# Peptides against a protein of PDB entry 8HF1, part 283

Target 1, 320 residues: chain A of PDB entry 8HF1
Amino acid sequence: NVMLYATKPTEVMVSFPHQEQVLTVTRLISAEIEKFYVSLDLMNIGVQPIRRSKSLQCLRDPSKKSFVKQLFNDFLYQMKEYGIYAASIAIISLIVEFDIKRRQAETLSVKLMHRTALTLCEKIRHLLVQKLQDMTYDDDDDNVNTEEVIMNFSTPKVQRFLMSLKVSFADKDPKDICCLVFVERRYTCKCIYGLLLNYIQSTPELRNVLTPQFMVGRNNISPDFESVLERKWQKSAIQQFRDGNANLMICSSVLEEGIDVQACNHVFILDPVKTFNMYVQSKGRARTTEAKFVLFTADKEREKTIQQIYQYRKAHNDIA

## One batch from the design tools (peptide; made by RFdiffusion4, then SolubleMPNN)

Design b2_p28_4_s3 (from b2_p28_4, 14 letters changed)
Fold by OpenDDE base, seed 5:
Structure b2_p28_4_s3 (fold): chain B 320 residues (1-320), chain A 28 residues (1-28)
Amino acid sequence: as target 1 above (320 residues)
Amino acid sequence: SEDEKILKENREIRKKMEKEPIYTLIPD
């Protein structure tokens, strides 16, 4: 139980301005997805055989249409919250997922549905990549993965996050770094991981300093839906982080009770802290003497965030 | 383009952020 750890990390805030303006490409992509939803609703996919898996949890296997919409809604969230650079990475995960589902389709109608979704994802990917390329003035280097491109096409939240990593870890010994990054959504882990790989590679001061890894929390729905590959990946990622082969771990959930993770010196909460349990459990991972617990907030939400932290501190002190 | 204006504004916002302290202490 992480609640019992008496370590008081330094609690710090990173603020970021609200971005009001939306890129034309973002509006176009959103409109294409909405148009696709209309088309998807009109698709006759037939009666899906309810695989009577004995677990009542399989009854919530959303209609194959609802799952498609969920993935695109998650993508739209990534694009909004992290920017079009992050979206260019996030769309790859959808492409992979829809290609798998297309190949696994039991009916021609379901195969066609996933094919249509995949075609839209490829179109979205092209629109995003084209927009990233429009900023590479250097005709010869089609490298959309520069620090400048990453920064220019990221939201202020992501920009301040990357700045915080640079300030905190530039030219440090990799062994002295044990960093957790918490994000709200499962898909954000892979997206931010891919973004960080490219950012670190383009940032000399972080090159060979930060080695990121990601761990997607267990799908609360059913351990049976976790691919053997995902479980192997999670175990490998945790082991790499434990062995010091990775020094920055991106997580979508508070590492479940029983994931023995070493004491961290930095814990970043990239998304809003929504629960007392998330606050205590994430803060409880910052266990070194000079540990920092870093909260991200929009400037407009700063006061609300501070008040929420005071409430959580009070509640924590009343239990301790 | 509209996007060029947005990206220009975003760059100016970034330049302001680069001058600001990254971390602010949450008071006790």
Scores: peptide ipSAE 0.563, ipTM 0.950, DockQ to the pose 0.819
Fold by OpenDDE base, seed 2:
Structure b2_p28_4_s3 (fold): chain B 320 residues (1-320), chain A 28 residues (1-28)
Amino acid sequence: as target 1 above (320 residues)
Amino acid sequence: SEDEKILKENREIRKKMEKEPIYTLIPD
């Protein structure tokens, strides 16, 4: 009986400074979204036919206004937490979603609502792209996807995350890498994936070393609204990660639902660990010899984060 | 511009971060 003592991963912290200064473009975008919410509340979209779908979706505003606000609130969160560069990628997901909803609209009023949301997203995209271009010092190269632009327009959290990837994986054999990146929100997976693709392509030391994929967790609220495409993508992404064709997987906390992911040598928790279950499950994926479990914290919250981890360690040892 | 000043300060903060250790051990 070789008790495979699951080698406890080395728990490490990445600290980042708080960014106090907010760019004018970020303030402008936030103000445009707030103006849009006022306009959205004034829109009469009529009573939508209550489709008796048995799914818990009956709790969503039948007007779909709450869903529109949720997408913009998730965008505002991503812009704040990850920066303008990440926001320029995140806005594309909103554009795609609102264009689909506009085309699928059963009424002219709902079609107009989604069109207005789409018009705002295109304005936001233009403001973000213009800001990335205007502050690119290399006048000759319209390429907003350089390492320098990505770093300059990312939050200190994302900057330290990218630095941690470079330090950990520069010039390594891609076969020796099995990395998980956990994020809190589903929409962050796509955003960070797009950012990582551009960063890896712009960083020679990571080219051909890191191959990222992402999992969009099952939306427990609406398994029916996961497009057949998203489910196919999720299955393909997991398979690529299992086959070693991808060596970095970005996940929302939905590894809780029994997604069988292989043992990893690196687990990055990009967002705060909010639950004991998230701690145990994510840490439980760092099972290789010399595995690292990496936590991200603001410098101001460092001690609070350490104390929370000690509480989770204690609680885990009391159950084990 | 105000944003140019902010981005300059952010670059200075980044250059400081690049000199700091990436990983700090969480003690047992």
Scores: peptide ipSAE 0.566, ipTM 0.951, DockQ to the pose 0.825
Fold by OpenDDE base, seed 4:
Structure b2_p28_4_s3 (fold): chain B 320 residues (1-320), chain A 28 residues (1-28)
Amino acid sequence: as target 1 above (320 residues)
Amino acid sequence: SEDEKILKENREIRKKMEKEPIYTLIPD
């Protein structure tokens, strides 16, 4: 019985200033989405064919207006929480999803709905990319993927996250790194993954040091709607991380379902810790010697975050 | 533009943040 003296990870906080100022492009995009919701509510898509899955859960027909609104609401959240650079990546996921839904549409009205959503996404993408380009100082007009552009068009949270990666991992041996990054939303995994790929490629000190992967949460609604591709990706990403072929894993609540991941030396919680279970499970992955458990908080929420962590520590000690 | 002003202010905030310690210990 090797009592794994689970060395308690060092709990650290990364604070960031609250960004009160909103870019005009962000306001414009938000207004265009709101106009689209009004238009969407007026669309007659007819009676949705209830695909009776054998499970009694009325599978939310993926052609429903509510699903379209959910994707745009998730996009608006990402744009607000991570900035317009992350939003420029996030919008691609919406484009892909709406194009799939458009192709799978059984009715002309549903096809038109997804086409209208897709057209809006392309407009949003153009507005975002144009805004990123307006600040490229380099005469190479097309490279919006510089460290400076990423930093300038990211929220203070993302800026401090990227700075924390640079400080922690600059010129380190890739083998000595085992990092988890927790985010709340499954779609955030993809946009932060894309952001990190571009940031690592633009940052010499992290190039060939960090190899990111992402794991998207199972859609808790039904495993039947998980594309065979998504399931294959999840298995491959986990295996690459286990084999050390990836040393940074971006994940949502998936690890809460007991996915066996190796002991990590860094665990970043990029979004607020909302539950005791999330705290225990994520912290429980920081098990190496000198492991860090890193929380992100706005400066205004710092004290509230600390008090919440003390409550979770107490609750954990009362169960142990 | 309003956005240029916001981006300038954001760069100034970033430069201040770069001088601040990244990690703060959460006390016991």
Scores: peptide ipSAE 0.561, ipTM 0.950, DockQ to the pose 0.809
Fold by OpenDDE base, seed 3:
Structure b2_p28_4_s3 (fold): chain B 320 residues (1-320), chain A 28 residues (1-28)
Amino acid sequence: as target 1 above (320 residues)
Amino acid sequence: SEDEKILKENREIRKKMEKEPIYTLIPD
């Protein structure tokens, strides 16, 4: 019985500078969302009927206002953490969600609330796209999806992530690549996926090398609220990754759901590791002989990140 | 503009980052 010593993945860190300077467009968008929150608090949407889900646990349906604020707060987070280019993709997901909620509205007041949110999203989209276009020197090519535009309008974290992909995977055989990218938030998966599609298409050395996919975890609320479309997408995405038709998977809570993802040679943790369980579970996917476990940290947080990893290593060795 | 200055500074930061090793080993 050759006990295959599970080769521990090589733990590596990618540092990025903290960006203190904020673009005028980002400040403007943030101010417009704050004005909208004041207006939203003044909206009378009436008493909402508590939809009794069949299960006796009255999960307090978050107020429809709270859900609207959550989506805009998630957008603000993505704009701050990933940059304006990523925000231009993220806002489309809000537009789709608010249009669905507007159509599903049971009352005129709720319909008007979602319409107002949608109008703000269209304004934000216009401001973001205009800012991306203003920096394309080529007046003739409306293509805001160049490598240079993506890099210039991304945060240092995203820039270092894209550089890490280019250095790690340029001109490699697609079959030799099995990469996971972990992000904290569900909506970040789709945003980073859209960014990667455009970046790969603009980067010759990654064309036909990386085929990204994304997996959104099941909403922890109720599997019954998961759309048939989302379930089909998840099954298709997992199957493509298992079959090797996709070699880079962006995921959030996939490990908590017991989704069996194959052993990977690269595991990127794009957002801060907040828990010991996240560390162990994500690291446990880097199982190939030359597997890399890649952590992202701001330069200012580097020492704190290293100390946290040593604590997690110690805790893992004490349980093993 | 203020944004043009920010974007210029960001490009100079990027050029420095491109010269630095991407991966730093976390020691055992």
Scores: peptide ipSAE 0.558, ipTM 0.950, DockQ to the pose 0.813

Design b2_p28_4_s4 (from b2_p28_4, 13 letters changed)
Fold by OpenDDE base, seed 4:
Structure b2_p28_4_s4 (fold): chain B 320 residues (1-320), chain A 28 residues (1-28)
Amino acid sequence: as target 1 above (320 residues)
Amino acid sequence: SEDKKILEENRKIFEEMLKQPLYELIPD
């Protein structure tokens, strides 16, 4: 029994400034969503057919107004936490989801509700894309997916994250890279994945170096609501990462669900570490000799983040 | 536009961030 002396990863922090200024486009989008909530509350969608599966009785009917509001609130969070560029990708996920729900609607009123939500998403997408285009300095009017546009329209957190990837992985052998990126919310995985694809394609030093994948946690509410497609995607993404066909995996809550991923040399925690379990499990994936465990923190929260890590270290040592 | 000013200020903040160490070791 070779006790793999799991070399303790180097724990590092990346600080980022607080962004106090809010873009006018962000305010406009937020106001349009709030107006939509007022309109949504006035919509009569009738009595929803209770799908009598005993397991579904506790489940929020996906046609409920509350679920529509949740998706837009999740979008507003993405726009705030990751910026306008990330929001332009995040809105596409809402468009897809509302289009599916519109097609699956059993009543005309529910169909109309999802159609109205979809129309708002298309308006938001247009506002975001237009704003990205207005600030392209390059005469190639059509390419909003440049390194410069991505950086300029990302929050300081995302800017520092992208810089961390560039500094850490520029011109490296793809085989020497095994990177995990942890995010809090499942929808952030898709958003950051799309952002990274575009960033890697626009950054020569990362082209053919980083091959990202994403894995969303199982919907803790019911495996029955996971589309067969989502389950297939999760299995495929994990397998690609295990086989070395992907060397960067974006995850939400995946390790908490006991999904075994390989030992990594880099673990990035893009969002705040909220639980001891998340700390231990994510850090426990950084197992190579030169492994880095990277935390992102606002400058204002730096000391609080350090103290939280000390508490988690202490708690881990008391259990070990 | 107000957004152009905000983006220019954000750019300056980013340029100042480039002068700072990217990784800070969390002390033991």
Scores: peptide ipSAE 0.477, ipTM 0.926, DockQ to the pose 0.794
Fold by OpenDDE base, seed 1:
Structure b2_p28_4_s4 (fold): chain B 320 residues (1-320), chain A 28 residues (1-28)
Amino acid sequence: as target 1 above (320 residues)
Amino acid sequence: SEDKKILEENRKIFEEMLKQPLYELIPD
């Protein structure tokens, strides 16, 4: 029983234009990943030794290839939804994960598979960073982490999100800020976190105002992907947010039942609200009338988003 | 050159987006 305290936050929408044009670098990267999938399907990784401690399903050869494809598909999603700047950060997470998997490989064939994936990630990283550098106006500043570069290489969604942060929090007291940012996917948390660190550092009005953290929801299906380090990070991040040492938290899931996070004055839903539960639980973090519940929508989906919110409001009132 | 053109078009889209109110109230 999440006590349905009638949270009456101000529900607001931020619209953003749709971009139809795709950068040549994005097309090239997508084509390289597709070529890699063909090669990956042809790889014989052989029968993997059964580790007694892992569920039988995670031990089948298809699961290892499917995981590699899942990571690249998630990367392609980040690149499409958030832009090539965000993708340049997202690819680092893949590099780290494939390097760990390469080192943990029990067979030479699996080691080679992860090495090939890692080599592709390094190529992708180089292509992205080179594109960011080639399009900087300042020939003398190798720093791709400027406000201008971040904005220019982000999707309209991310641009409007960053503007929302700047407008909402510029020169405010950090103690008066309690902000949640909800995203759909696990890897988006790390990607947007890295983007925000660079953006805040490049934005004088935010440097001493916003301290971001991220929390990745527990993937109940694959506990093996939560490194001990990730669990420690999550606990530390939550504690920092509770203690007010961090004032912006990025989450891929509604904070599991039992994460007592104080009432937030801003809740940003960066990705579409797909479920009633997500709506109620995220909105339930904005408990005051002065709190803002902010939805992001493409202009073309504006009316659909409004109608969905009305349906969720109705459903919430019918159960209250 | 193609990416430069795309980025310039994206910049124009961004500049037009700046003319719109950032926050829109969702009506009751």
Scores: peptide ipSAE 0.468, ipTM 0.926, DockQ to the pose 0.807
Fold by OpenDDE base, seed 3:
Structure b2_p28_4_s4 (fold): chain B 320 residues (1-320), chain A 28 residues (1-28)
Amino acid sequence: as target 1 above (320 residues)
Amino acid sequence: SEDKKILEENRKIFEEMLKQPLYELIPD
C-alpha cells in the first residue's frame, strides 16, 4: 500500500498595484450606461406573463429589465477588473445576447427595450475599438490584437496574469502543461478566453505551447434552459482538455458541479477567493508533484489575503 | 490627451513591476 502522500501544491501569490486613475473612455461608457438605466426604468414593458415552467417551482422569472441591468453590470465589472481590451471582447457577448432576446421578444415593448440595449452596446463597442486604435502608433495596421495593445489596455491584474503565463510556460512542451484558471463570473470565462487567444497568437513563445478552452458552469437556473449549443460547447471543451488537445481551461463555478477535471500542475485564481469551499475545491485540482496554486492580490490587500489563506489552511487541517 | 498620460504612467508602473519577483511563496 504505497500511501501516495498527496503532495500539497506550492501556494504562491502574485501581487499587482492598484490603479487609481480611470481612463476618460471608461468614465464616458459608465455614464452612458447610467443614463440608459434611467431610460430603462421609465420604459413601460407591461405585465410580463409568468411562463410557468412544467415544474411547480414558480421560479420568479427575473424581470426582463433586471436581466438587462445584470448584463451591463457584469460588463462594467469586467471593464473595471480586466481593462478596456477585455471590455472590447466582453461587449460582443452582450451584443449577441441582446440580439437573441430581441428576436425572441413576444411584445413590441420588450423588442424595443432589447433594441435600445443593443444600440448602446454597439456605441460602447465603437468607443472601445476607437480607443484601442488611437493608441496604436502604426496607422497602417488595423490590428489592435498585438501584445503591446493587450498589455497597455489591461489592468495590472491581467498584466501580471499574462506575465505569469509567459514566465511559466514559454517554450515548454504543451504535454507538460495542465493549467486551470478560475474566475468568479461566467461571462469572464469568455472574455479572458478571447483575450488569451489574441495574446497567445501575438506571443511567439506561447503560440504552439498554450491551447486555451473555457467552460462556464450550468446556470443555477433549471438545466432545461441551457441551450443545446452551450451544452455541446461544454462537452467539447471538457473532452479537448481531457484528451490534451487543450492544456489551459478557464472556468468559473464548474468544479462545484462535480465536473471531473484532470489533476493540474498549475491552478490560477484570477479573482479573489471568497469562500472556503472555493479554496479547497480549486486547490484540490493542483495534484501533480510540482503543482502550483497561484493567487492574485492587490498590493493593498496582500496581508489580508495571506491571513485569509492561513485561516483556510487551518480550517482545512481541522476537518482532515 | 489625459488618457495618454494615464497610459504612460501605467507603463512606468508596469516596468517597475518587471523588476520585482513575479511569484511570492506563501509560507507554511
Scores: peptide ipSAE 0.468, ipTM 0.926, DockQ to the pose 0.801
Fold by OpenDDE base, seed 2:
Structure b2_p28_4_s4 (fold): chain B 320 residues (1-320), chain A 28 residues (1-28)
Amino acid sequence: as target 1 above (320 residues)
Amino acid sequence: SEDKKILEENRKIFEEMLKQPLYELIPD
């Protein structure tokens, strides 16, 4: 009995500074969303017929307004946590969602609500793209997708994450890489995926080295919102990662759902580890020899993060 | 612009961050 002692991964921390100053564009966008919430609360969308069928979903989103607010709140979170470059990608997902909901609207009032949300998203997109363009040093190149622009318009957390990828994977054989990136929120998977595509394309040392994919956890998705296309994409993305056609997978809580992901040599936790289960499950994927488990923390939260990891290590050893 | 000043300050923060070790071992 070779007890394959699953080699304990090397646990490392990446710290990042806090940005105290908030861009005027971020303040403007936040104020426009708050004004929209006031307008949204005044909208009479009428009583929607309670379709009797899926009782459980009606509990999470009793109002079509609540869903609209949730999407904008998730966007505001992404803009704050990842920066305006990631926000410029995240807003596209809202545009797509609100356009679908506008077209599927059963009433004129609901159609108008989603149209108003869509109009705000287009305004936000314009403000973000204009800001990225106005701050490009190369007046002649409308290319907002350079390494410099991505770095300058990302939060210190994202900057250190991108640096971690560059340092860890520059000029490596793609076959030797099996990387997981965990994020807290479902919608973060897609915007970080888009950011990574642009960063990898703009970074010669990572070009043809990293091939990212993303998977979205089912638990937070109303099955009615998970398009057949999104489910097909998830299955394809998981298969590409299993086949080695993708070597970096961005995940939100998906391991809790029993998705069998292969053993990885790198596991990045981009957002704070909030639960013991998240710690054990994510760390449990770093099973190769010399596997790294990488945590990101603000400098001010460094000590608290270390203490939390010690508590989780203790709790894990008490169960083992 | 105010945002140009903020971005220049953020750039300085980034340059100082580059001088720091990327990975810190969490000891056992």
Scores: peptide ipSAE 0.480, ipTM 0.928, DockQ to the pose 0.794

